# Ledger of designs, part 340: peptides against a protein of PDB entry 7PB4

Target 1, 105 residues: chain A of PDB entry 7PB4
Amino acid sequence: KMLNIKEYKEKLLSTLGEFLEDHFPLPDRSVKKKKKNIQESSVNLITLHEMLEILINRLFDVPHDPYVKISDSFWPPYVELLLRNGIALRHPEDPTRIRLEAFHQ
Target 2, 218 residues: chain B of PDB entry 7PB4
Amino acid sequence: DALQMAVGYFEKGPIKASQNKDKTLEKHLKTVENVAWKNGLASEEIDILLNIALSGKFGNAVNTRILKCMIPATVISEDSVVKAVSWLCVGKCSGSTKVLFYRWLVAMFDFIDRKEQINLLYGFFFASLQDDALCPYVCHLLYLLTKKENVKPFRVRKLLDLQAKMGMQPHLQALLSLYKFFAPALISVSLPVRKKIYFKNSENLWKTALLAVKQRNR

## One batch from the design tools (peptide; made by RFdiffusion4, then SolubleMPNN)

Design b2_p29_3_s2 (from b2_p29_3, 11 letters changed)
Fold by OpenDDE base, seed 5:
Structure b2_p29_3_s2 (fold): chain B 105 residues (1-105), chain C 218 residues (1-218), chain A 29 residues (1-29)
Amino acid sequence: as target 1 above (105 residues)
Amino acid sequence: as target 2 above (218 residues)
Amino acid sequence: IEKEKEILEEIFLRLLKGKSIEPYLELLK
C-alpha cells in the first residue's frame, strides 16, 4: 500500500531521527576533563536534530529572511557539517548567520 | 566450473592457509576477466562481484580489475546497482573506483533491467556533481535519468552555480538543455543550441564488449 | 507538507555521505 503523504512524513521523521541519533550524537559530556579551574561554560549544546528543526522552521516561518544566528549552543563541527554537505549556507555578509538550502524552491 | 570457483573465491574470501595467495587471486581474476570479455557474466555473477568490488574487501587494484570486467551476458539487476550505490555512500572504495563506477553505470545503463529504484536515487547522484572528477559522468547519468519531476528550482540554481565556477562545460550544457526542455520557465539563460550533445566517451573502455553483447542478444 | 517532505529527503540524502544508504532506501520502498 502506498503510504499517504502524512504517514510517509511520519516514517521519514522517525527514520531521520534515529539516523541522527546513531550517527551524529552530541559529544559525550562524560569527558570530565578533571582540569580544575576552567569554568565549565555550561553552554548546553543542541543536537543536530534540533539544529535542523530550527533551520527548517525558520525557512517556513520567515521565508524572506530564513537565516538563523549561530549561538554558542551550535556545536561548530555540526555547523561545518551542514555547510560542507550543502544543507546550509552562510549569509554572504554575516558569517554568524546560516540558512537552510531552499530544496523546495 | 572455473568461473564458479573464481566467484566463490571472491565471495568467501581467501582461505588464510594458502602460501600462494597472490597467485590464486591472480588466477581467479584472470578467469573472471576471460569469461566476462568473451561471453559476459550472468546477472548473479555481476551481483556478487560488483558488491565485492565496492565493499573494500580487496585492494584498489583488484577492485578496479573486477569493476572493469562487469560486462553482462544479458542484463544487470537494478538491485545490484542499488547495492553498489550503497557502497559509494559508505566510502570504502577509492575516488578512482567511484569514477570508474559512474563510467560503468553510464556504459551499462541500457543493460540494467529496471530503472525505478535507480531513479529514486536521483538526488544522491545530483549531489555528486560537486565532485570535479565525477561531474562529467554524473551529468551523463543524470541526462539519462532526468524526468520532469526531477527538475526543481534548487537543482537549476546548483547547475548554474557549477557553470559559473567551472565554465560552460559541454556535459553541464547538455544537462541544462534537458532541464530547459522540461522546465523552460526555470532557465531564462539562453543556452547555445548545441546540435550535438557531447559527453565524454565513457563507453570507450567497454565499446568492443558492448558491441559483442548486443550482437549476442539480437 | 509536500515541501517539507522534499526538504527532509534532501537533508537525509546529504547526510548519507560516509554512512549506509539502507535506511533511506527502505523509506523509499
Scores: peptide ipSAE 0.517, ipTM 0.774, DockQ to the pose 0.740
Fold by OpenDDE base, seed 3:
Structure b2_p29_3_s2 (fold): chain B 105 residues (1-105), chain C 218 residues (1-218), chain A 29 residues (1-29)
Amino acid sequence: as target 1 above (105 residues)
Amino acid sequence: as target 2 above (218 residues)
Amino acid sequence: IEKEKEILEEIFLRLLKGKSIEPYLELLK
């Protein structure tokens, strides 16, 4: 039975979610270097899944400026992964901003 | 028979106790090569050996020799090709093996029993265009696979960007011409009317073998 | 919905680099 587009999308999201959890987990926060006094604002890193959600949402919500500012919550290796794999693009004038590649266009 | 023993050796791996591992390997490899070039291999034998050649189980030299003798007696299973592409994705094989595989895939394309699953891998192959070593052969493969539904605006942009970077390559021009045929509105640039589509002759390695296969299947 | 599907498929495909493609192929079947 050809799954309805909605059902297929749900399956796709589920499968992708599982895939991301299995292959692209967050780095273990275990490198707590006990440096003393600095308010290490424990920047909560977001998952690759959350990064993708932000990028996709921005693309749909603001299609004329689909760029997302890279925050400290973005784990740099995952940003680079998205760029290297052609999933995201850097803003040509602002390297702190990235967008999802326009696969739908 | 000798071929079954050879295939079994590659599948199961070398039996630990043989002091002459290299001689045994060479013997079995020669057996496979001899049968493949004379008669071709059964689809099941290709399934096993192709998987082995791309899995990284053996060294690059052995993998290259195995891949070069992946000549069908009749047909190649699409499933074998899909498994092979999966190994390419995992990246356990050398760059030279990847190039050889794409050359093989183009050369053997007509002998693959089905194309439905291979067509689903269109996007994967398209992404491989960015590899300069693979690009000529991937363009040829995509030329064989491309349907109207595969011609998307973002892929057109990527091809044009690639052309801007690499120059007007004959294989890229061939693919772009096909894209223009399916979706003329997406390609505003005038493509030079090339009378002859020039792909690098990937078939050259297997030309004699392919002729023999075609004669046997008639 | 169709556009989102296409985007997700392309993302998934591109994330397969260095991984098994089998989960993606099974999804497309």
Scores: peptide ipSAE 0.515, ipTM 0.772, DockQ to the pose 0.756
Fold by OpenDDE base, seed 2:
Structure b2_p29_3_s2 (fold): chain B 105 residues (1-105), chain C 218 residues (1-218), chain A 29 residues (1-29)
Amino acid sequence: as target 1 above (105 residues)
Amino acid sequence: as target 2 above (218 residues)
Amino acid sequence: IEKEKEILEEIFLRLLKGKSIEPYLELLK
C-alpha cells in the first residue's frame, strides 16, 4: 500500500530515530570518569537526533537566518560529522554557527 | 562442473587445510575468468561472485579480477546490483574497486533486468559525485538514470558548484544538458551545443565481451 | 510536509556512509 505522505513521514521519522540511536548514540558518560583531572564539565550533551531537530526547526522557523549557534551541549564529533557529510554548513563569517543544508530548495 | 566448484570455493571460502591455498584460489579464479569471457555467467553466478567481490572477503587483487569477469550470459539481476551498492555504502572495498564497479555498472546497464530499485538509489549515486575519482563514471550512470522527478534545484546547484570547482568537464556538461532538457527553468546558464555526448572511457574494458553477449542473445 | 520529508531523506542518505543501506531501501519501498 502506498503510504500517504503523512504516514510515510511518520515511518521515516521513526526509522531515522531508530537508526540514530543504533549508530550514533551519545558517548557513554562512564568513559569520562577515569581521568580524574578533567573538569567534568557538567554540560548535558544532546543527541544527534536532537541536534538535527534543532537544525531542521530553525530552517523552517527562521528561513532567512537558518543558522544555529553551537553550544557546549553539541558534542564536537557530531558537529564535525554533520559538516563532513554535507548535512550542515558552517556560517562563512561565524564559525560558531551552523545551518542545515537546503535540500528542499 | 569446474565452474560450480570455483563459485562454491569463493562462496564457502578457502578450506583451512590446504598448504596450496594460493594455487587453489588461482585455479578457481582462472576457471571463473575463462567461462565468463567465453560464455558469460548465469545471473545466479553473478549474484554470488559480485557480492563476494565487494564484501571484502578476499584481497583487492582477487576482488578486482572477479569484478572484471562479471560478464552476463543473458541478464544481471537488479537485486545483485542493489546488494553491490550496499557493499559500497559499507565501505569495505578499495577506491579502485569502487571505480571499477561504476565502470562495470555503466557497461552492463542494458543487461540489468529491471531499474526500479536502482532508480531509488539515485540520491546515493548523486552524492558520490563529490568523489573526484568516481565523478566521471557517476555522471555517466546518472545520465542513464535521470528522470524528470530527479532534477531538483539543490542538485542543479551541486552540479554547478562542481563545474565551478572542476571546470567545464564533458561528463558534467552532458549531465547538465540532460538536466536542462528536463527542467529548463532551473538552468539559466547557456550550455555549449554539443553534437556528441562524451563520457570518459566510453570504450569499456568489456567491449569485446559485450559484443559476444549480444550475439549469443540474438 | 513534503519538504520536510525530502530533507529527512537526504539526511538519512548522508548518514549511511559506512553503514548498511538496507533500512533506507526498506523505507523507500
Scores: peptide ipSAE 0.511, ipTM 0.770, DockQ to the pose 0.755
Fold by OpenDDE base, seed 1:
Structure b2_p29_3_s2 (fold): chain B 105 residues (1-105), chain C 218 residues (1-218), chain A 29 residues (1-29)
Amino acid sequence: as target 1 above (105 residues)
Amino acid sequence: as target 2 above (218 residues)
Amino acid sequence: IEKEKEILEEIFLRLLKGKSIEPYLELLK
């Protein structure tokens, strides 16, 4: 059965969500590395899935300024992952801002 | 049959007890090589051996020799190619094996029974253009696969960026020329009119074998 | 919807580096 575009999109979202949970989970808080000075930043980290949703939504909601400010909730290794894999781009003048790559343009 | 025994050896792996493991491996490898170059291999034999060559089950030297003798008697199954691409994603094979695989894929492209699933992997192959070692062969593959629907503005930008970085490479120019043919409005840059499109290694490792296959299938 | 589909597919493809392609292939079937 040729899935209609809507059904395919739902399948794509679910499959991608599962893939992200399996391969790109949040770091476990439990690695108590004893080194004193890592500020237990009480900041709730967002998932890679949530990061992608924010970036996608910003691209559609504000296409003329599709950049998102990196907050403390963005786990730095996942920001670097998105940049390294060509999923996101850093703002040329403000390194604290990133955008989704324009795959639709 | 000697070929069935050889394929079975690679599939099941070496039986632990044989003192002469290397001699046995070489014997079976030579059997596969001899049959492949003389007669070609059946689609089922290619399915098994191609999977083995990319799985990392054997050393790089053995995998390279297996991949070099993946010559079809008639056709290659698209499913075998899709499985092979899956192994490339996992990254268990060497960089040299990846290059050899793309060379093989281009050389054997006309012998693959179907292209529907391979066409769905277009974006995956396009992403591999960033690998400098793979880029010439991926461009050739994309030249064979590209349809009008694949030519998008973001891919044009990526190709132009690669050209800016690497210079006016013949393989990039060939692919850009095809993109311009399908979507002239997306490529404002004048491309040099090349009378002949040449990809690197137009003389593939399998030239003589492929001629023999084409003669047998006429 | 089509644009969002294309974006999600490209994101998925780029995240497959060093991973199994099987989840993506199952999606395409």
Scores: peptide ipSAE 0.516, ipTM 0.776, DockQ to the pose 0.727

Design b2_p29_3_s3 (from b2_p29_3, 10 letters changed)
Fold by OpenDDE base, seed 3:
Structure b2_p29_3_s3 (fold): chain B 105 residues (1-105), chain C 218 residues (1-218), chain A 29 residues (1-29)
Amino acid sequence: as target 1 above (105 residues)
Amino acid sequence: as target 2 above (218 residues)
Amino acid sequence: IEKEKEILEEIFLRLLKGKDISPYLELLK
């Protein structure tokens, strides 16, 4: 039974990864707004897959404070997607923090 | 057969750019309507026409008329329902069509051949509770689908939040009562004991047709 | 592991909103 669950989980992760790559790609970095002199801290955006991994890991690693701080690497439309679909929740007092919805509870 | 010609018209689209497109469309709609209400439709015909009604291929008026005549002769294929839900997700149909579909799904629930795949869609239906127009019908559908395994704490929280927002709606109370039955520890709130569980529009548009179907299948 | 599976399934279902879900139903069985 446990082996079957692991295999299924791996299959699910693989399928989810493929699905995310196909339907939720990162925006093309090509909006190089040539702003002149300031250190173009080319904020590397993370994938929706990576965002989900961070949220899931935080939920398991720190269940009493499962909130993740939204960084500049979080593409705002994907944050809103997670919130709108009820996958994530904003912290009630700090809108810069989000958590995974507790589906297992 | 006139019905086969009508179904073929909707499936393949109009062959000739005839000036009388509207008259031809109306003729085929009337053919489908007449057969559906008199005899019901075969599962294959429902599969084709239901898909067309929800795909956005035709206008809302046509889609509504097609959906209203999705009356089975015997059974509806679960696969047809799954495909229909897929189209609802794509969002090419109007809000009124979505409402009508959920009404249809509740009305025709007993005529669906299997429920295994529909039960897997529980989460999708549950997510549709947030739509105020769909909520009464989705609650009714969920009332029919809910198993103990579906009753999770997060879903209880969502239902209670909806109740706080919308008030003590009879359809929400019915679903919550079922949830409490399966998982009494998750619902600490005393639900008013309603003697009669009722969902809005218990008199579905298909009441007469469904009686006829049941009589033919006895 | 079972909890993680349930979480992943629910996330996947929610992300499938607006998409054709038919190809993924077998995975959810």
Scores: peptide ipSAE 0.395, ipTM 0.668, DockQ to the pose 0.816
Fold by OpenDDE base, seed 5:
Structure b2_p29_3_s3 (fold): chain B 105 residues (1-105), chain C 218 residues (1-218), chain A 29 residues (1-29)
Amino acid sequence: as target 1 above (105 residues)
Amino acid sequence: as target 2 above (218 residues)
Amino acid sequence: IEKEKEILEEIFLRLLKGKDISPYLELLK
């Protein structure tokens, strides 16, 4: 039973990863930096996969305060995607903090 | 086709060996402009050119001209708009290009085939209200996008704060009035009943061209 | 581990909602 759950989890993670790469990619950064005046928006965006990992990890690591602070690395459209689909919730008093939805409750 | 050659030029970029790079660029740009204003562009052509205009591949002057001729023959793909917004997040386009994009997005809103993914960008657009240059156009866009589910207490607070900072702007009042309609309990402030049209919808750069597009598609 | 599995399944389901992504739905059966 335990081996089957681990194998299934691994398969689920791999498939979810592929799904996210295919359907929720980051904006293409490969456009050649012409040197001069492009203020490099130095903001390293994280993937939707990384966002989900952060949210899941926070839920398990700190279940009494499962909120993650939104940084500039969080691409706003993906934050809104998670909120709109009920995957994440905003903190009621602090709109800069989000948590994973408690699906088990 | 001259248009296909022009689009291909912008997509692939200038071939290194051409001594007359500027003349070639201008020729292709004029080709795109002429077709766009006369007939409109296919959704696929808009997808390619809109992405190029916001990617920072070319200079601001070229990007501005490309964006000004993003006139659909029939429809604009929602995916093209989502890709365009992704470039706004990367910040490779100028402030003037961003303003023009929001003006374009408002003007072309009815020509976008679907709104589902654009509605998911609501939070991003709302965050852009803090930019004074974008604020009027973003308010108009949000007025078109806002659903009851988007009206949250923190957004109400932000709008009221903006109103306190900028004064009683017509575009802010329009959006606040819509918010009050959806969630009257969140907005205790009496909003003046404006009888007049909140947005100068009549003053877009593409008005005449879009009327012609609508007539051709009837 | 079981809780994590359930969370991942629910996230995946919610992301799949509204998208025509039939090949990925087979994992949730």
Scores: peptide ipSAE 0.387, ipTM 0.367, DockQ to the pose 0.275
Fold by OpenDDE base, seed 2:
Structure b2_p29_3_s3 (fold): chain B 105 residues (1-105), chain C 218 residues (1-218), chain A 29 residues (1-29)
Amino acid sequence: as target 1 above (105 residues)
Amino acid sequence: as target 2 above (218 residues)
Amino acid sequence: IEKEKEILEEIFLRLLKGKDISPYLELLK
């Protein structure tokens, strides 16, 4: 049973990774609209996969405070995607913090 | 036969060259409607037509009429239902079509040959509870589908939140009562003991047709 | 591991909203 669960989990992770890559890629950095003066803070955006991984890990590592601070590396449309689809929740007192929904509880 | 020609028309689409496209469409639609209400449709015909009705290939009025005549002669294939749900997820159909589909799904539930794959879609159906227009029908569907393994704490929380938002709706109470039956420890709230479980619009559009189907399959 | 599986499945289902789910039904079994 355990081996089958591990194998299934690996398959699920792999499939999810592929799915996210295909359907939720990072925005192309190329739309550098040349507005001159704004310091191109080359904010390295993380993938939706990485975002989910961070949220999942936080949930398991710190279950009493499962919230992750939204950094500049979080692409806002993906944050909104997670919230809108009920995958993540905003902290009730701090809108800059989000947690994974506790689907296992 | 006339039915095969009609189904073929919807499957292949209208031939561009016909000056009277609307008349041809209406003719074929009436053929399907007539056969469906009199005799029911074969599982294969339902598979084709249900997919068409939800794919967005035709206009909303046509899709609605097709969906209304998805009456089985004997059984509906689970695969057809899964495909239909897939189309609902894609969102090419109108809100009214979605409502009609859930009504249809509840009405035809006993005529679906298997439930294993439909049960896997539990999460998708549950997510649709947030749609106020769908909520009554989704609750009814979930009432039919819910197993002990589906009753999770997060789903209980969501149902209670919905109840707080929309009040003590009969359809929601019915589902909560079932949840409490499977997992009494998760629901501390005293639910009113309702002697009769009723869902709003328990009278489906297909009542007469379903009686006829049951009589033919005896 | 089982909890993580359940989480991943639920995330996947939610992200499938607006997409064809048919290719992934076997995975969700």
Scores: peptide ipSAE 0.421, ipTM 0.687, DockQ to the pose 0.820
Fold by OpenDDE base, seed 1:
Structure b2_p29_3_s3 (fold): chain B 105 residues (1-105), chain C 218 residues (1-218), chain A 29 residues (1-29)
Amino acid sequence: as target 1 above (105 residues)
Amino acid sequence: as target 2 above (218 residues)
Amino acid sequence: IEKEKEILEEIFLRLLKGKDISPYLELLK
């Protein structure tokens, strides 16, 4: 039974990874809009997959404070995607912090 | 067989060369309707036609007529239902077709051969509760599907939020009562003791056909 | 492990809204 659950989890992770790569890729840096003044924010954006991993890990590692601070590496449209789809929640007092929804609770 | 030709027409699509495409379509549609209402359709025929009705291959009027005649002779394959749900997620069908599908799914629920894969789709159905047009029928479906393992705190919160927004709807009350039965500790709110659970009679469209199917399968 | 599975399933289901799930039906088997 445990082996089947582990195998299923691995399959689920793999499938989710593929799905995220196919449907929610990082924005291509190549749209060099010529306008001079947009500071090329040299900030390396993380993938939606990495964002989800951070949120899941925080939920398990620090269950009493499962909130993650939004960094510049978090692409804002993906943060809004997670919030809109009810995957994540904003901290009630600090809009710069988000948590994974407690689907297991 | 006239039915096989009709199903084949819908599966392969209209052959380009016929000048009278609309007459041919109507002829085949009437053939399917006549057989479905008299005898029911085989599981394989339902698999093909249900997929066609939800794929967006034909217009909404045709899709609606096909879906209305998805009456089983004996059983509906669970695989057909899973495929149908996949098309609902794509969103190529109209809102009216989605409503009709959920009504059909509730009406035909007892004729589906297995429920294991459908139970795995519980989360997809639950997410559709937010659609006001679907909510009554989705509540009825969830009432049929809900097991103790599906009753989670986050789903309870969502149902209570919906009740706060929509009021004490009979279909929401029915589902909440079932949730309270499985997990009384999660629902602190006193629910009115309703002696009778009333869902909208989704079966009314197929009432006569369903009676005939039940009589043939006795 | 079971809790993580449930979380991943729910995330996947929520992200699949408005997408074709047909390529991923094998996950349900």
Scores: peptide ipSAE 0.397, ipTM 0.693, DockQ to the pose 0.721

